Peptides against a protein of PDB entry 7C96. Designs and how they scored, part 28

Target 1, 73 residues: chain A of PDB entry 7C96
Amino acid sequence: PVIPDDFRCPISLELMKDPVIVSTGQTYERTCIEKWLQAGHGTCPKTQQTLTSTVLTPNYVLRSLIAQWCEAN

## One batch from the design tools (peptide; aimed at target 1 P10 S12)

Design b2_p25_4_s4 (made by RFdiffusion4, then SolubleMPNN; from b2_p25_4, 14 letters changed)
Fold by OpenDDE base, seed 4:
Structure b2_p25_4_s4 (fold): chain B 73 residues (1-73), chain A 25 residues (1-25)
Amino acid sequence: as target 1 above (73 residues)
Amino acid sequence: LSVEEILKRIEELQKKLEKEKEEKE
């Protein structure tokens, strides 16, 4: 089955397991964005906007949608 | 994915997005 674009991490290009939202509103796989931030970067990988915060908010809605999709497929 | 791989992936992502932006311009 074709994975919806919104379910894929912009970085890993794989189905997200632990999606998190950055201050710009973009969602990434937790491990990917954490490593990016740990490497000293303070911008959003996709938009290149400066992050107003390095806090990562779990995207529970998306996580649930992905889980439902996985169960159905 | 290693940090190196992630950095590479992001570089590629930004390159693609930049290209798409130019096409829309």
Scores: peptide ipSAE 0.542, ipTM 0.852, DockQ to the pose 0.797
OpenDDE base, seeds 1, 2, 3, 5: peptide ipSAE 0.541, 0.504, 0.523, 0.535; ipTM 0.851, 0.841, 0.844, 0.848

Design b2_p25_5 (made by RFdiffusion4)
Pose (drawn by RFdiffusion4):
Structure b2_p25_5 (pose): chain A 73 residues (1-73), chain P 25 residues (1-25)
Amino acid sequence: as target 1 above (73 residues)
Amino acid sequence: WEVEPTGYTVDEVHEYNMEQLEEHE
C-alpha cells in the first residue's frame, strides 16, 4: 500500500480518480473541489490564492501516471 | 478546509482513468 503523495488529493488525502486542475495550477479530486466551489469559496484551497476562472480542466497526463501506477501495484 | 475521504479503490481509479484516456484519444 505504498501510495505516492503526488497522487493524493490535498482535500481527500486519497488517491485521485478524477484529477482536475484549477487556474492556479493546483490539482484536486473533482468531487472535492466541486464541493469547495459549491460552498461559496472562490479560492484555491491549497494556496488561498483567489481564482481567475471556475473552469476545472482534467489533468490527463496525471490520470495516465496514476493509471500506470495502479496496474503495476 | 476539512478532510473528506472519497473511499475509492485502486481498481475503480484505474478503470475510470483508462476509460477517460480512451475517450480523450

Design b2_p25_5_s1 (made by RFdiffusion4, then SolubleMPNN; from b2_p25_5, 12 letters changed)
Fold by OpenDDE base, seed 4:
Structure b2_p25_5_s1 (fold): chain B 73 residues (1-73), chain A 25 residues (1-25)
Amino acid sequence: as target 1 above (73 residues)
Amino acid sequence: MEVQPLGYSLEEVLEYLKKALEEHK
């Protein structure tokens, strides 16, 4: 099945397993964005906006939606 | 002051990370 774009990590382009939200509101796979931040970047990969913080907030709603989609497909 | 890594464009970095994640699966 075709994976919805909103369910794909902007970095890996794969189905997200542990989606997290950055300060700009964009969501990424945790591992991907952590590697980005660890590399010394302080901007949002997708929007290139400066992050107001490096705090990563789990996107539980999206995680649930992805899980439901996986069960149905 | 925040300093971004030099030598790579955003696109190149993202591509690198993508490949790295895939290869380490």
Scores: peptide ipSAE 0.027, ipTM 0.519, DockQ to the pose 0.038
OpenDDE base, seeds 1, 2, 3, 5: peptide ipSAE 0.023, 0.026, 0.021, 0.026; ipTM 0.487, 0.477, 0.483, 0.390

Design b2_p25_5_s2 (made by RFdiffusion4, then SolubleMPNN; from b2_p25_5, 12 letters changed)
Fold by OpenDDE base, seed 4:
Structure b2_p25_5_s2 (fold): chain B 73 residues (1-73), chain A 25 residues (1-25)
Amino acid sequence: as target 1 above (73 residues)
Amino acid sequence: MEVQPLGYTLEEVLEHLKEELEKHR
């Protein structure tokens, strides 16, 4: 089945397993965004906006939605 | 989790994104 765009990481384009939210409100796969930030990047990959914080917040709601989708498909 | 940030141009962002995509494919 076709993976919903909201369930795919903007970086890897794959189904997210551990989605996290950055300061701009965008969500990415944890490993992808961590590598991006560790490389020294201080902007949001998708929007190019400067991050006001480098704190990554787990998107538990999305994780749950993705899990439910995987079970149904 | 927190990591230190630096500023980069759009071109650098796009290049990095492409590299990451290729690494995971």
Scores: peptide ipSAE 0.060, ipTM 0.592, DockQ to the pose 0.032
OpenDDE base, seeds 1, 2, 3, 5: peptide ipSAE 0.043, 0.031, 0.024, 0.029; ipTM 0.551, 0.516, 0.524, 0.489; seed 2 fails the geometry check

Design b2_p25_5_s3 (made by RFdiffusion4, then SolubleMPNN; from b2_p25_5, 10 letters changed)
Fold by OpenDDE base, seed 2:
Structure b2_p25_5_s3 (fold): chain B 73 residues (1-73), chain A 25 residues (1-25)
Amino acid sequence: as target 1 above (73 residues)
Amino acid sequence: MEVEPLGYTLEEVLEYLKKALEEHK
């Protein structure tokens, strides 16, 4: 089945397992964004906007939606 | 502002940026 675009990480384009929200409001796979930040980047990969914070907030709502989708497909 | 997905793995993105940085010198 086709994976909804909102369920895919903007970086890897893979179905997100541990989605996290950055300061710009964009959501990424935790592993991907952590490696991005660890590499020394301070911008949002998708929008190229400067991050006001490096804090990563779990997107529990999206995680739940993805889980529900996986159960149905 | 709407931006399209990168379309690459993280490794590919980093390598692209590295190459771009070298070419910028």
Scores: peptide ipSAE 0.024, ipTM 0.489, DockQ to the pose 0.027
OpenDDE base, seeds 1, 3, 4, 5: peptide ipSAE 0.023, 0.021, 0.022, 0.022; ipTM 0.485, 0.514, 0.408, 0.517

Design b2_p25_5_s4 (made by RFdiffusion4, then SolubleMPNN; from b2_p25_5, 12 letters changed)
Fold by OpenDDE base, seed 3:
Structure b2_p25_5_s4 (fold): chain B 73 residues (1-73), chain A 25 residues (1-25)
Amino acid sequence: as target 1 above (73 residues)
Amino acid sequence: VEVQPLGYTLEEVLEYLKKALEEKK
């Protein structure tokens, strides 16, 4: 089945397994955004906004939604 | 997560994404 766009990481374009929220409110796969930050970038890949923090917050809601979708498909 | 000196250009974003896609091939 086709993966919903909201469930895909903006970086990897794959189904997110460990989605995390950045300071701009956008969600990415943890490993992808960590690599982006470690490469020295201080902006949000999707919005180009400057990150006010490098703290990554697990998106439990989205994780649950993805899990439910995977179970149904 | 430890971050190096910040980059802000659109070019950097596009280059990163391009590289990521190429690595998946």
Scores: peptide ipSAE 0.053, ipTM 0.551, DockQ to the pose 0.031
OpenDDE base, seeds 1, 2, 4, 5: peptide ipSAE 0.033, 0.036, 0.049, 0.032; ipTM 0.455, 0.451, 0.540, 0.426

Design b2_p25_6 (made by RFdiffusion4)
Pose (drawn by RFdiffusion4):
Structure b2_p25_6 (pose): chain A 73 residues (1-73), chain P 25 residues (1-25)
Amino acid sequence: as target 1 above (73 residues)
Amino acid sequence: SAEEMEEWVATAEENVATYITRQET
């Protein structure tokens, strides 16, 4: 059960199934960041940096790295 | 509910802080 921290969501602290990127460059689990934005916050949770967009963009390359790691282990 | 949302936000902030501390170690 040796899970690299880079693959963990800062909020869920668990492996990411649907990693998305916010305007600050930070990556979160979709369901976590969605709840954060639903609670009225307009800030990057990790950096407290205010956001310049609400667009969540899938981090496909990270989805690939997690998927690769998953099959090996 | 509102109370449940406030508890969730507090937990989310504590988790982010734990994550940052772990990365700095």

Design b2_p25_6_s1 (made by RFdiffusion4, then SolubleMPNN; from b2_p25_6, 13 letters changed)
Fold by OpenDDE base, seed 5:
Structure b2_p25_6_s1 (fold): chain B 73 residues (1-73), chain A 25 residues (1-25)
Amino acid sequence: as target 1 above (73 residues)
Amino acid sequence: SAEEMQKWLEEAEKNVKEYLERLAK
């Protein structure tokens, strides 16, 4: 089935397993955004805005939604 | 390595662009 855009990581284009929210409010797969930051990028991949924080907050709601979607599809 | 990271970044940027293009439709 077609993966909803909101469930795909903008970086990997794959279904997110451990979605995290960055300071801009955008969500990415943890491993992807961590690698992005590690590479020296301090911006949000989607918006190109400078991140005001490097704190990554787990998006539990989205994780749950994705899990539910996977169960139904 | 730095080279590998650069390749990864290029792929990441390409993917983000593709992702955004799909969202715009």
Scores: peptide ipSAE 0.718, ipTM 0.923, DockQ to the pose 0.963
OpenDDE base, seeds 1, 2, 3, 4: peptide ipSAE 0.704, 0.717, 0.701, 0.705; ipTM 0.922, 0.923, 0.921, 0.922

Design b2_p25_6_s2 (made by RFdiffusion4, then SolubleMPNN; from b2_p25_6, 14 letters changed)
Fold by OpenDDE base, seed 2:
Structure b2_p25_6_s2 (fold): chain B 73 residues (1-73), chain A 25 residues (1-25)
Amino acid sequence: as target 1 above (73 residues)
Amino acid sequence: SEEELKEWLEKMEENVKKYLEREKK
């Protein structure tokens, strides 16, 4: 079935396995955003806003929703 | 490597653009 856009990482375009939230409130796959940050980028890939923090917060709610979706599909 | 990372970033930037375009629809 078609994967909901909210379940896809804006970077990889793939179903997220370890979604994390950046300071702008956007969610990405952990490995993807970490590579982005390690490359020296200080902006949010999706919004292009400057990140006020490089802290990555696990999106447990989204992870759960994705898991439920995967089980049903 | 630095070159591999550069190539990855370029691809990911294009992916982000595609994602945004799809979101607009």
Scores: peptide ipSAE 0.270, ipTM 0.759, DockQ to the pose 0.857
OpenDDE base, seeds 1, 3, 4, 5: peptide ipSAE 0.256, 0.221, 0.125, 0.226; ipTM 0.749, 0.727, 0.608, 0.731

Design b2_p25_6_s3 (made by RFdiffusion4, then SolubleMPNN; from b2_p25_6, 13 letters changed)
Fold by OpenDDE base, seed 2:
Structure b2_p25_6_s3 (fold): chain B 73 residues (1-73), chain A 25 residues (1-25)
Amino acid sequence: as target 1 above (73 residues)
Amino acid sequence: SAAEMEKWIKEMQENVKLYLERLEA
């Protein structure tokens, strides 16, 4: 089925398994955004805004919603 | 490797573009 946009990582375009929130409030797959940061980038891939922090916050609510969606599809 | 990373970055950036295009559609 079609994956809801909010459930897809902007980087991988795939259903997120470990969604994390960056300082701009955007959510990405952890592995993807970590790779981006490790490459030396300090901007939000989606918005191109400069990140005020490299801290990644787990998006537990979204993870739960995705899990529920996966169960139903 | 650096070459692999560069390739990934290009792919990633293209994906982001595609993602945004889908959102705007």
Scores: peptide ipSAE 0.469, ipTM 0.850, DockQ to the pose 0.892
OpenDDE base, seeds 1, 3, 4, 5: peptide ipSAE 0.316, 0.423, 0.443, 0.451; ipTM 0.795, 0.835, 0.841, 0.845

Design b2_p25_6_s4 (made by RFdiffusion4, then SolubleMPNN; from b2_p25_6, 13 letters changed)
Fold by OpenDDE base, seed 5:
Structure b2_p25_6_s4 (fold): chain B 73 residues (1-73), chain A 25 residues (1-25)
Amino acid sequence: as target 1 above (73 residues)
Amino acid sequence: SAEELEKWLKEAQENVEKYLERLAS
């Protein structure tokens, strides 16, 4: 089935398993955004905005939604 | 390696562009 855009990581283009929210409010797969940050990129991949924080907040709501979608599809 | 990371970063950026293009559709 077609994966909803909101469920795909902008970096990997794959269904997110461990979605995290960055300071700009955008969500990415944890491993992807961590690698991005570790590479020295302190910007949000989608918006190009400079991140005010490197704190990654788990997006539990989205994780749940994705899980539900996977169960239904 | 640094080379591998560079390739990954390039691919990541390309993917983001593709992602945004799909969103705009």
Scores: peptide ipSAE 0.703, ipTM 0.920, DockQ to the pose 0.968
OpenDDE base, seeds 1, 2, 3, 4: peptide ipSAE 0.701, 0.700, 0.684, 0.701; ipTM 0.920, 0.919, 0.917, 0.919

Design b2_p25_7 (made by RFdiffusion4)
Pose (drawn by RFdiffusion4):
Structure b2_p25_7 (pose): chain A 73 residues (1-73), chain P 25 residues (1-25)
Amino acid sequence: as target 1 above (73 residues)
Amino acid sequence: AAAEEAEQARLEANAATLTTEALAS
């Protein structure tokens, strides 16, 4: 069960199934960051940096790295 | 239901911790 931290969501602290990127460059689990934005925050949770967009963009390359790691282990 | 509530409270605590750490930096 050796799970690299880079693959963990800063909010869930678990492996990411649907990693998305916010305007600051930070990556979260979709369901986590969605709840954060639903609670009325307009800030990057990790950096407190205020957001310049609400667009969540899938981090496909990371999804690929996680998927690769998953099959090996 | 109780497990869902506990998981939600854990997520909210983690989000609050991140806000505290960012403001202390």

Design b2_p25_7_s1 (made by RFdiffusion4, then SolubleMPNN; from b2_p25_7, 16 letters changed)
Fold by OpenDDE base, seed 1:
Structure b2_p25_7_s1 (fold): chain B 73 residues (1-73), chain A 25 residues (1-25)
Amino acid sequence: as target 1 above (73 residues)
Amino acid sequence: MEEEEKREKELEENLQKLLEEAAAA
């Protein structure tokens, strides 16, 4: 089935397994955004906005929704 | 290592595409 856009990482374009939220509110796969940050970037890949923090917050709600979707499909 | 390299290239390509799309939006 077609994966909902909100369930895909903007970077990997794949279904997120460990979605995390950056300071701008955008969500990415943890591994992807960590690599981005480790490369020295200080901006949000999707919005180009400067990150006010490098803290990555787990998106538990989305994680749950994705899990439910996976179970149903 | 070959698969790892492929995954890395894919990530880089996707990142570039994302940046390109973001710039155009």
Scores: peptide ipSAE 0.095, ipTM 0.624, DockQ to the pose 0.825
OpenDDE base, seeds 2, 3, 4, 5: peptide ipSAE 0.094, 0.081, 0.094, 0.094; ipTM 0.623, 0.610, 0.623, 0.621

Design b2_p25_7_s2 (made by RFdiffusion4, then SolubleMPNN; from b2_p25_7, 17 letters changed)
Fold by OpenDDE base, seed 2:
Structure b2_p25_7_s2 (fold): chain B 73 residues (1-73), chain A 25 residues (1-25)
Amino acid sequence: as target 1 above (73 residues)
Amino acid sequence: SEAEKKKEEELEKNLEELLKKAAAA
């Protein structure tokens, strides 16, 4: 089945397993955004907005939704 | 591993594409 766009990491384009939210509100796969930040970038990959914080917040709701989707598909 | 290298390369390519789109905007 087709994976919903909201379930795909904007960077890897793959189904997210450990989704995290950045300060702009966008969600990425943890490993992907960490590599982006470690590379010295201070912007949101998708929106190019400047990040007000480098804190990554787990998106538990999305993680649950993805898990439920995987069970059904 | 080779599989890990390939995943990393794909990630880098995707990042490059994002950067290109940002530059074009």
Scores: peptide ipSAE 0.171, ipTM 0.715, DockQ to the pose 0.741
OpenDDE base, seeds 1, 3, 4, 5: peptide ipSAE 0.144, 0.169, 0.155, 0.159; ipTM 0.690, 0.713, 0.701, 0.703

Design b2_p25_7_s3 (made by RFdiffusion4, then SolubleMPNN; from b2_p25_7, 17 letters changed)
Fold by OpenDDE base, seed 4:
Structure b2_p25_7_s3 (fold): chain B 73 residues (1-73), chain A 25 residues (1-25)
Amino acid sequence: as target 1 above (73 residues)
Amino acid sequence: SSMEEEREKKLEENLQELLKKAAAE
């Protein structure tokens, strides 16, 4: 089945398993964004905006939606 | 598993491509 765009990580382009929100409001797969940050970047991969914080907030709502989608498909 | 290996492979490839592009700019 076709994976909804909002369920795909902007970096991996695959279904997210552990979605996290960055300061710009964009959501990424945790492992992807962590590697990006570890590489020395302080910007949002998708928007190129400077991150005001490097804190990663779990997107539990999206995680639940993805789980529901996976159960149905 | 094969599925996880493929997922990780694609992740790494896309990430490296992104990083490469970012480094070039």
Scores: peptide ipSAE 0.147, ipTM 0.704, DockQ to the pose 0.276
OpenDDE base, seeds 1, 2, 3, 5: peptide ipSAE 0.127, 0.128, 0.100, 0.139; ipTM 0.681, 0.684, 0.648, 0.692

Design b2_p25_7_s4 (made by RFdiffusion4, then SolubleMPNN; from b2_p25_7, 18 letters changed)
Fold by OpenDDE base, seed 5:
Structure b2_p25_7_s4 (fold): chain B 73 residues (1-73), chain A 25 residues (1-25)
Amino acid sequence: as target 1 above (73 residues)
Amino acid sequence: SEEEKEREEKEEENFKKLLEEAAAK
């Protein structure tokens, strides 16, 4: 089935497995955003807004939704 | 696998694209 856009990482363009929220509220695959930060960038890949924090917060809600979607499809 | 390689390549391409966009501003 067609993967909902909200379930795709803006970087990998794949279904997220370990979604994390950045300070701008956008969600990315953990591995992807970590690579981005490690590359020395302190901005949000999607919005280009400067991150006020480099803390990555697990998006448990989305993770659950994705899991449910995978089970149903 | 080949599918994994393809996904990695697509991610790499998009990653680079996003970097370019970030560098533009």
Scores: peptide ipSAE 0.535, ipTM 0.864, DockQ to the pose 0.467
OpenDDE base, seeds 1, 2, 3, 4: peptide ipSAE 0.162, 0.529, 0.185, 0.192; ipTM 0.691, 0.862, 0.708, 0.727

Design b2_p25_8 (made by RFdiffusion4)
Pose (drawn by RFdiffusion4):
Structure b2_p25_8 (pose): chain A 73 residues (1-73), chain P 25 residues (1-25)
Amino acid sequence: as target 1 above (73 residues)
Amino acid sequence: SEEELVEEKVEEYEEKLEEEKEEEE
């Protein structure tokens, strides 16, 4: 069960199934960051930096790295 | 439920950030 931290969501602290990127460059689990934005916050949770867009963009390359790691272990 | 667990973790993360801001002040 040796799970690299880079693959963990800063909010869930678990492996990411649907990693998305916010305007600040930080990556979160979709369901976690969606709840953050639903609670009325307009800030990057990790950096407190205010957001310039609400667009959540899938981090496909990370999804690929995670998927690769998953099959090996 | 899964949704309730996600909300709980988001809430706990928020409280941690508030404590960090208070210490910085």

Design b2_p25_8_s1 (made by RFdiffusion4, then SolubleMPNN; from b2_p25_8, 8 letters changed)
Fold by OpenDDE base, seed 3:
Structure b2_p25_8_s1 (fold): chain B 73 residues (1-73), chain A 25 residues (1-25)
Amino acid sequence: as target 1 above (73 residues)
Amino acid sequence: SEEEKVEEKVEEYLEKLKEEQLKKL
């Protein structure tokens, strides 16, 4: 089956294992967004909006949905 | 933890996909 686009990280384009939400509301794989921030960027990779915070919030709902999809397919 | 369980399920799925592609070679 085809993997839903919402389950793929905008950076790696791979199925997310540890999805986190940035200040703009977009979700990325934790390791990908951390590398982006460590490189000195202060914008959201997908939207190019300036990040108001570097805090990363775990997206538990999406994490659960991805796991459920994987179990069913 | 629940977080580790979810990560494991994703990894298992990716491994399954990888095996399916290898069979087609």
Scores: peptide ipSAE 0.218, ipTM 0.718, DockQ to the pose 0.032
OpenDDE base, seeds 1, 2, 4, 5: peptide ipSAE 0.200, 0.175, 0.167, 0.148; ipTM 0.704, 0.683, 0.676, 0.649

Design b2_p25_8_s2 (made by RFdiffusion4, then SolubleMPNN; from b2_p25_8, 8 letters changed)
Fold by OpenDDE base, seed 1:
Structure b2_p25_8_s2 (fold): chain B 73 residues (1-73), chain A 25 residues (1-25)
Amino acid sequence: as target 1 above (73 residues)
Amino acid sequence: SKDEEVEKKVEEYLEELEEEEEELE
């Protein structure tokens, strides 16, 4: 089945397993955004906006939605 | 390894962004 775009990480383009929200409100796979930040970038990969914080907030709602989708497909 | 795969994805994404930026200039 076709994976909903909102369920795919903008970086890996794969179904997210541990989605996290950055300060801009965009969501990424945790491992991907962590690597991005570790590489020395301080911007949002998708929007190129400067991050006001490097804090990564788990997107539990999306994680749940993805899990439900996986169960149904 | 999975870690290497993620690193590769990040690098590829960076390259794509840089190419897009260059095309816009």
Scores: peptide ipSAE 0.407, ipTM 0.784, DockQ to the pose 0.961
OpenDDE base, seeds 2, 3, 4, 5: peptide ipSAE 0.078, 0.076, 0.074, 0.083; ipTM 0.549, 0.569, 0.565, 0.580

Design b2_p25_8_s3 (made by RFdiffusion4, then SolubleMPNN; from b2_p25_8, 10 letters changed)
Fold by OpenDDE base, seed 4:
Structure b2_p25_8_s3 (fold): chain B 73 residues (1-73), chain A 25 residues (1-25)
Amino acid sequence: as target 1 above (73 residues)
Amino acid sequence: SEDEEVEKKVEEYLEQLKKEQELLE
């Protein structure tokens, strides 16, 4: 089935397994955004906004929603 | 490298976003 856009990482374009929220409110796959940051980037890939923090907050709600979707589809 | 691959994907994604935005303007 078609994966909802909100369930796809903006970077990998794949279903997120470990979604994390950045300071801009956007959500990415943890590994993808970590690599982006480690590469020396300080902006949000999707919005191009400067990140006020490099803290990555697990998006447990989305994680759960994705899990539920996977079970149903 | 892994970093290069991430950057490439981001660049491609951003390019798509720009195209979409241009169509809306």
Scores: peptide ipSAE 0.090, ipTM 0.596, DockQ to the pose 0.379
OpenDDE base, seeds 1, 2, 3, 5: peptide ipSAE 0.052, 0.086, 0.089, 0.088; ipTM 0.528, 0.587, 0.591, 0.600

Design b2_p25_8_s4 (made by RFdiffusion4, then SolubleMPNN; from b2_p25_8, 7 letters changed)
Fold by OpenDDE base, seed 4:
Order: sequence, then C-alpha cells, then structure tokens
Structure b2_p25_8_s4 (fold): chain B 73 residues (1-73), chain A 25 residues (1-25)
Amino acid sequence: as target 1 above (73 residues)
Amino acid sequence: SEEEEVEEKVKEYLEKLKEEQEKLE
C-alpha cells in the first residue's frame, strides 16, 4: 500500500516509528533528527529554519495514526 | 521539487555520516 506522505520521515523517507516534533512544527523520525542535531546542525532539515529549541516532542497523535494505518493496511 | 532536493541531500548526508562512523568503529 501507498504510505501517506505525512507518515514518512522527511529524512529517511520511511514510515516513522518514533515521530518527534521540532520547534518549527515539522515531524521527523527521532533517530534521524537526533543524528542531524548531533552533527552540529541547528536548523530544520525540511524548512532550513533555525531551531529555537533542540527539544524533541513526541508526536503521539501521529504515532497512533500510523499504528492505525498499519493495522488497516 | 526544491523540498525533495533538500530531503535527498539531508538523507545522503546522514548516510555518509553513518558510514564514516561505522568505519571508525
């Protein structure tokens, strides 16, 4: 089945398992964005906007939606 | 699209970092 774009990590392009939200509101796979930040970057990979915070907030809603989609497909 | 190009570049960058890290281990 075709994976919805919103369910794919902008970096890995794969179905997200642990989606997290950055300060810009974009969502990434946790491991992907952590590697990006650890590499010394302070910007949002997708938007190139400067991150006002490096705090990663779990996107529980999206995680649930992805789980539901996986069950249905 | 420009967005897709950025995504690809970031992905490639992260993959290279991973490869380098594994090589150093």
Scores: peptide ipSAE 0.120, ipTM 0.583, DockQ to the pose 0.219
OpenDDE base, seeds 1, 2, 3, 5: peptide ipSAE 0.101, 0.065, 0.103, 0.106; ipTM 0.592, 0.547, 0.601, 0.620

## One batch from the design tools (peptide; aimed at target 1 R8 W36)

Design b2_p26_1 (made by RFdiffusion4)
Pose (drawn by RFdiffusion4):
Structure b2_p26_1 (pose): chain A 73 residues (1-73), chain P 26 residues (1-26)
Amino acid sequence: as target 1 above (73 residues)
Amino acid sequence: ALHEAHEALDHAELALKMAHAALERA
């Protein structure tokens, strides 16, 4: 069960199934960051840096790295 | 002011949670 932290969501602290990127460059689990924005925050949770967009963008390359790691282990 | 204080507290709680979980893993 040796899970690299880079693959963890800062909020869930678990492996990411649907990693998305916010305008600050930080990556979260979709369901986590969606709840954060639903609670009325307009801030990057990790950096407290205010957001310049609400667009969540899938981090496909990370999804690939995680998927690769999953099949090996 | 109260809303901004709640937002700052939420960030502080999250940062503590992340530090504690990293320490437990190390």

Design b2_p26_1_s1 (made by RFdiffusion4, then SolubleMPNN; from b2_p26_1, 14 letters changed)
Fold by OpenDDE base, seed 4:
Structure b2_p26_1_s1 (fold): chain B 73 residues (1-73), chain A 26 residues (1-26)
Amino acid sequence: as target 1 above (73 residues)
Amino acid sequence: SAAEAKLAQEHAELRARQEKAAAERA
């Protein structure tokens, strides 16, 4: 079935397994955004906004929603 | 600068990939 856009990482375009929120409020797959930051980028991949922090906050709600979707599909 | 150019290119490539994927799913 078609994966909801909100469940796809903006970088990998794949279903997120460990979604994390950046300072801009956007959510990415942890590994993807970490690689992006490690590459020397300081902006939000989706919005191009400069990140005010490199802290990554787990999006537990989204993780749960994705898990529920996977169970049903 | 070279650094700024590289960053701009990365963003452009990401956008292009996203747009291509979106078009294919539509």
Scores: peptide ipSAE 0.136, ipTM 0.670, DockQ to the pose 0.820
OpenDDE base, seeds 1, 2, 3, 5: peptide ipSAE 0.020, 0.115, 0.101, 0.026; ipTM 0.469, 0.651, 0.602, 0.411; seed 3 fails the geometry check

Design b2_p26_1_s2 (made by RFdiffusion4, then SolubleMPNN; from b2_p26_1, 18 letters changed)
Fold by OpenDDE base, seed 2:
Structure b2_p26_1_s2 (fold): chain B 73 residues (1-73), chain A 26 residues (1-26)
Amino acid sequence: as target 1 above (73 residues)
Amino acid sequence: SAELEKEKKEHEELREKQKKAQEERE
């Protein structure tokens, strides 16, 4: 079935496995956003807003929702 | 800034990929 847009990483465009939230409130796959930050980028891939922090916060709610969706589909 | 320009290009590339992917789903 079609993967909900909110479940796709804006970078990889694939179903997220380890979603993390950046300072702008956008969520990405951990590995993708880490590579982006390691490349020296200081903006949010999706919104282009400047990141006020490089801290990555696990999105446990979304992770759970994705897991439930995967189990049902 | 060369770094800023590179980042802008990365954003542009990302937007294009996102756009194409969205069109594929429609």
Scores: peptide ipSAE 0.401, ipTM 0.837, DockQ to the pose 0.799
OpenDDE base, seeds 1, 3, 4, 5: peptide ipSAE 0.245, 0.380, 0.251, 0.240; ipTM 0.680, 0.828, 0.685, 0.680

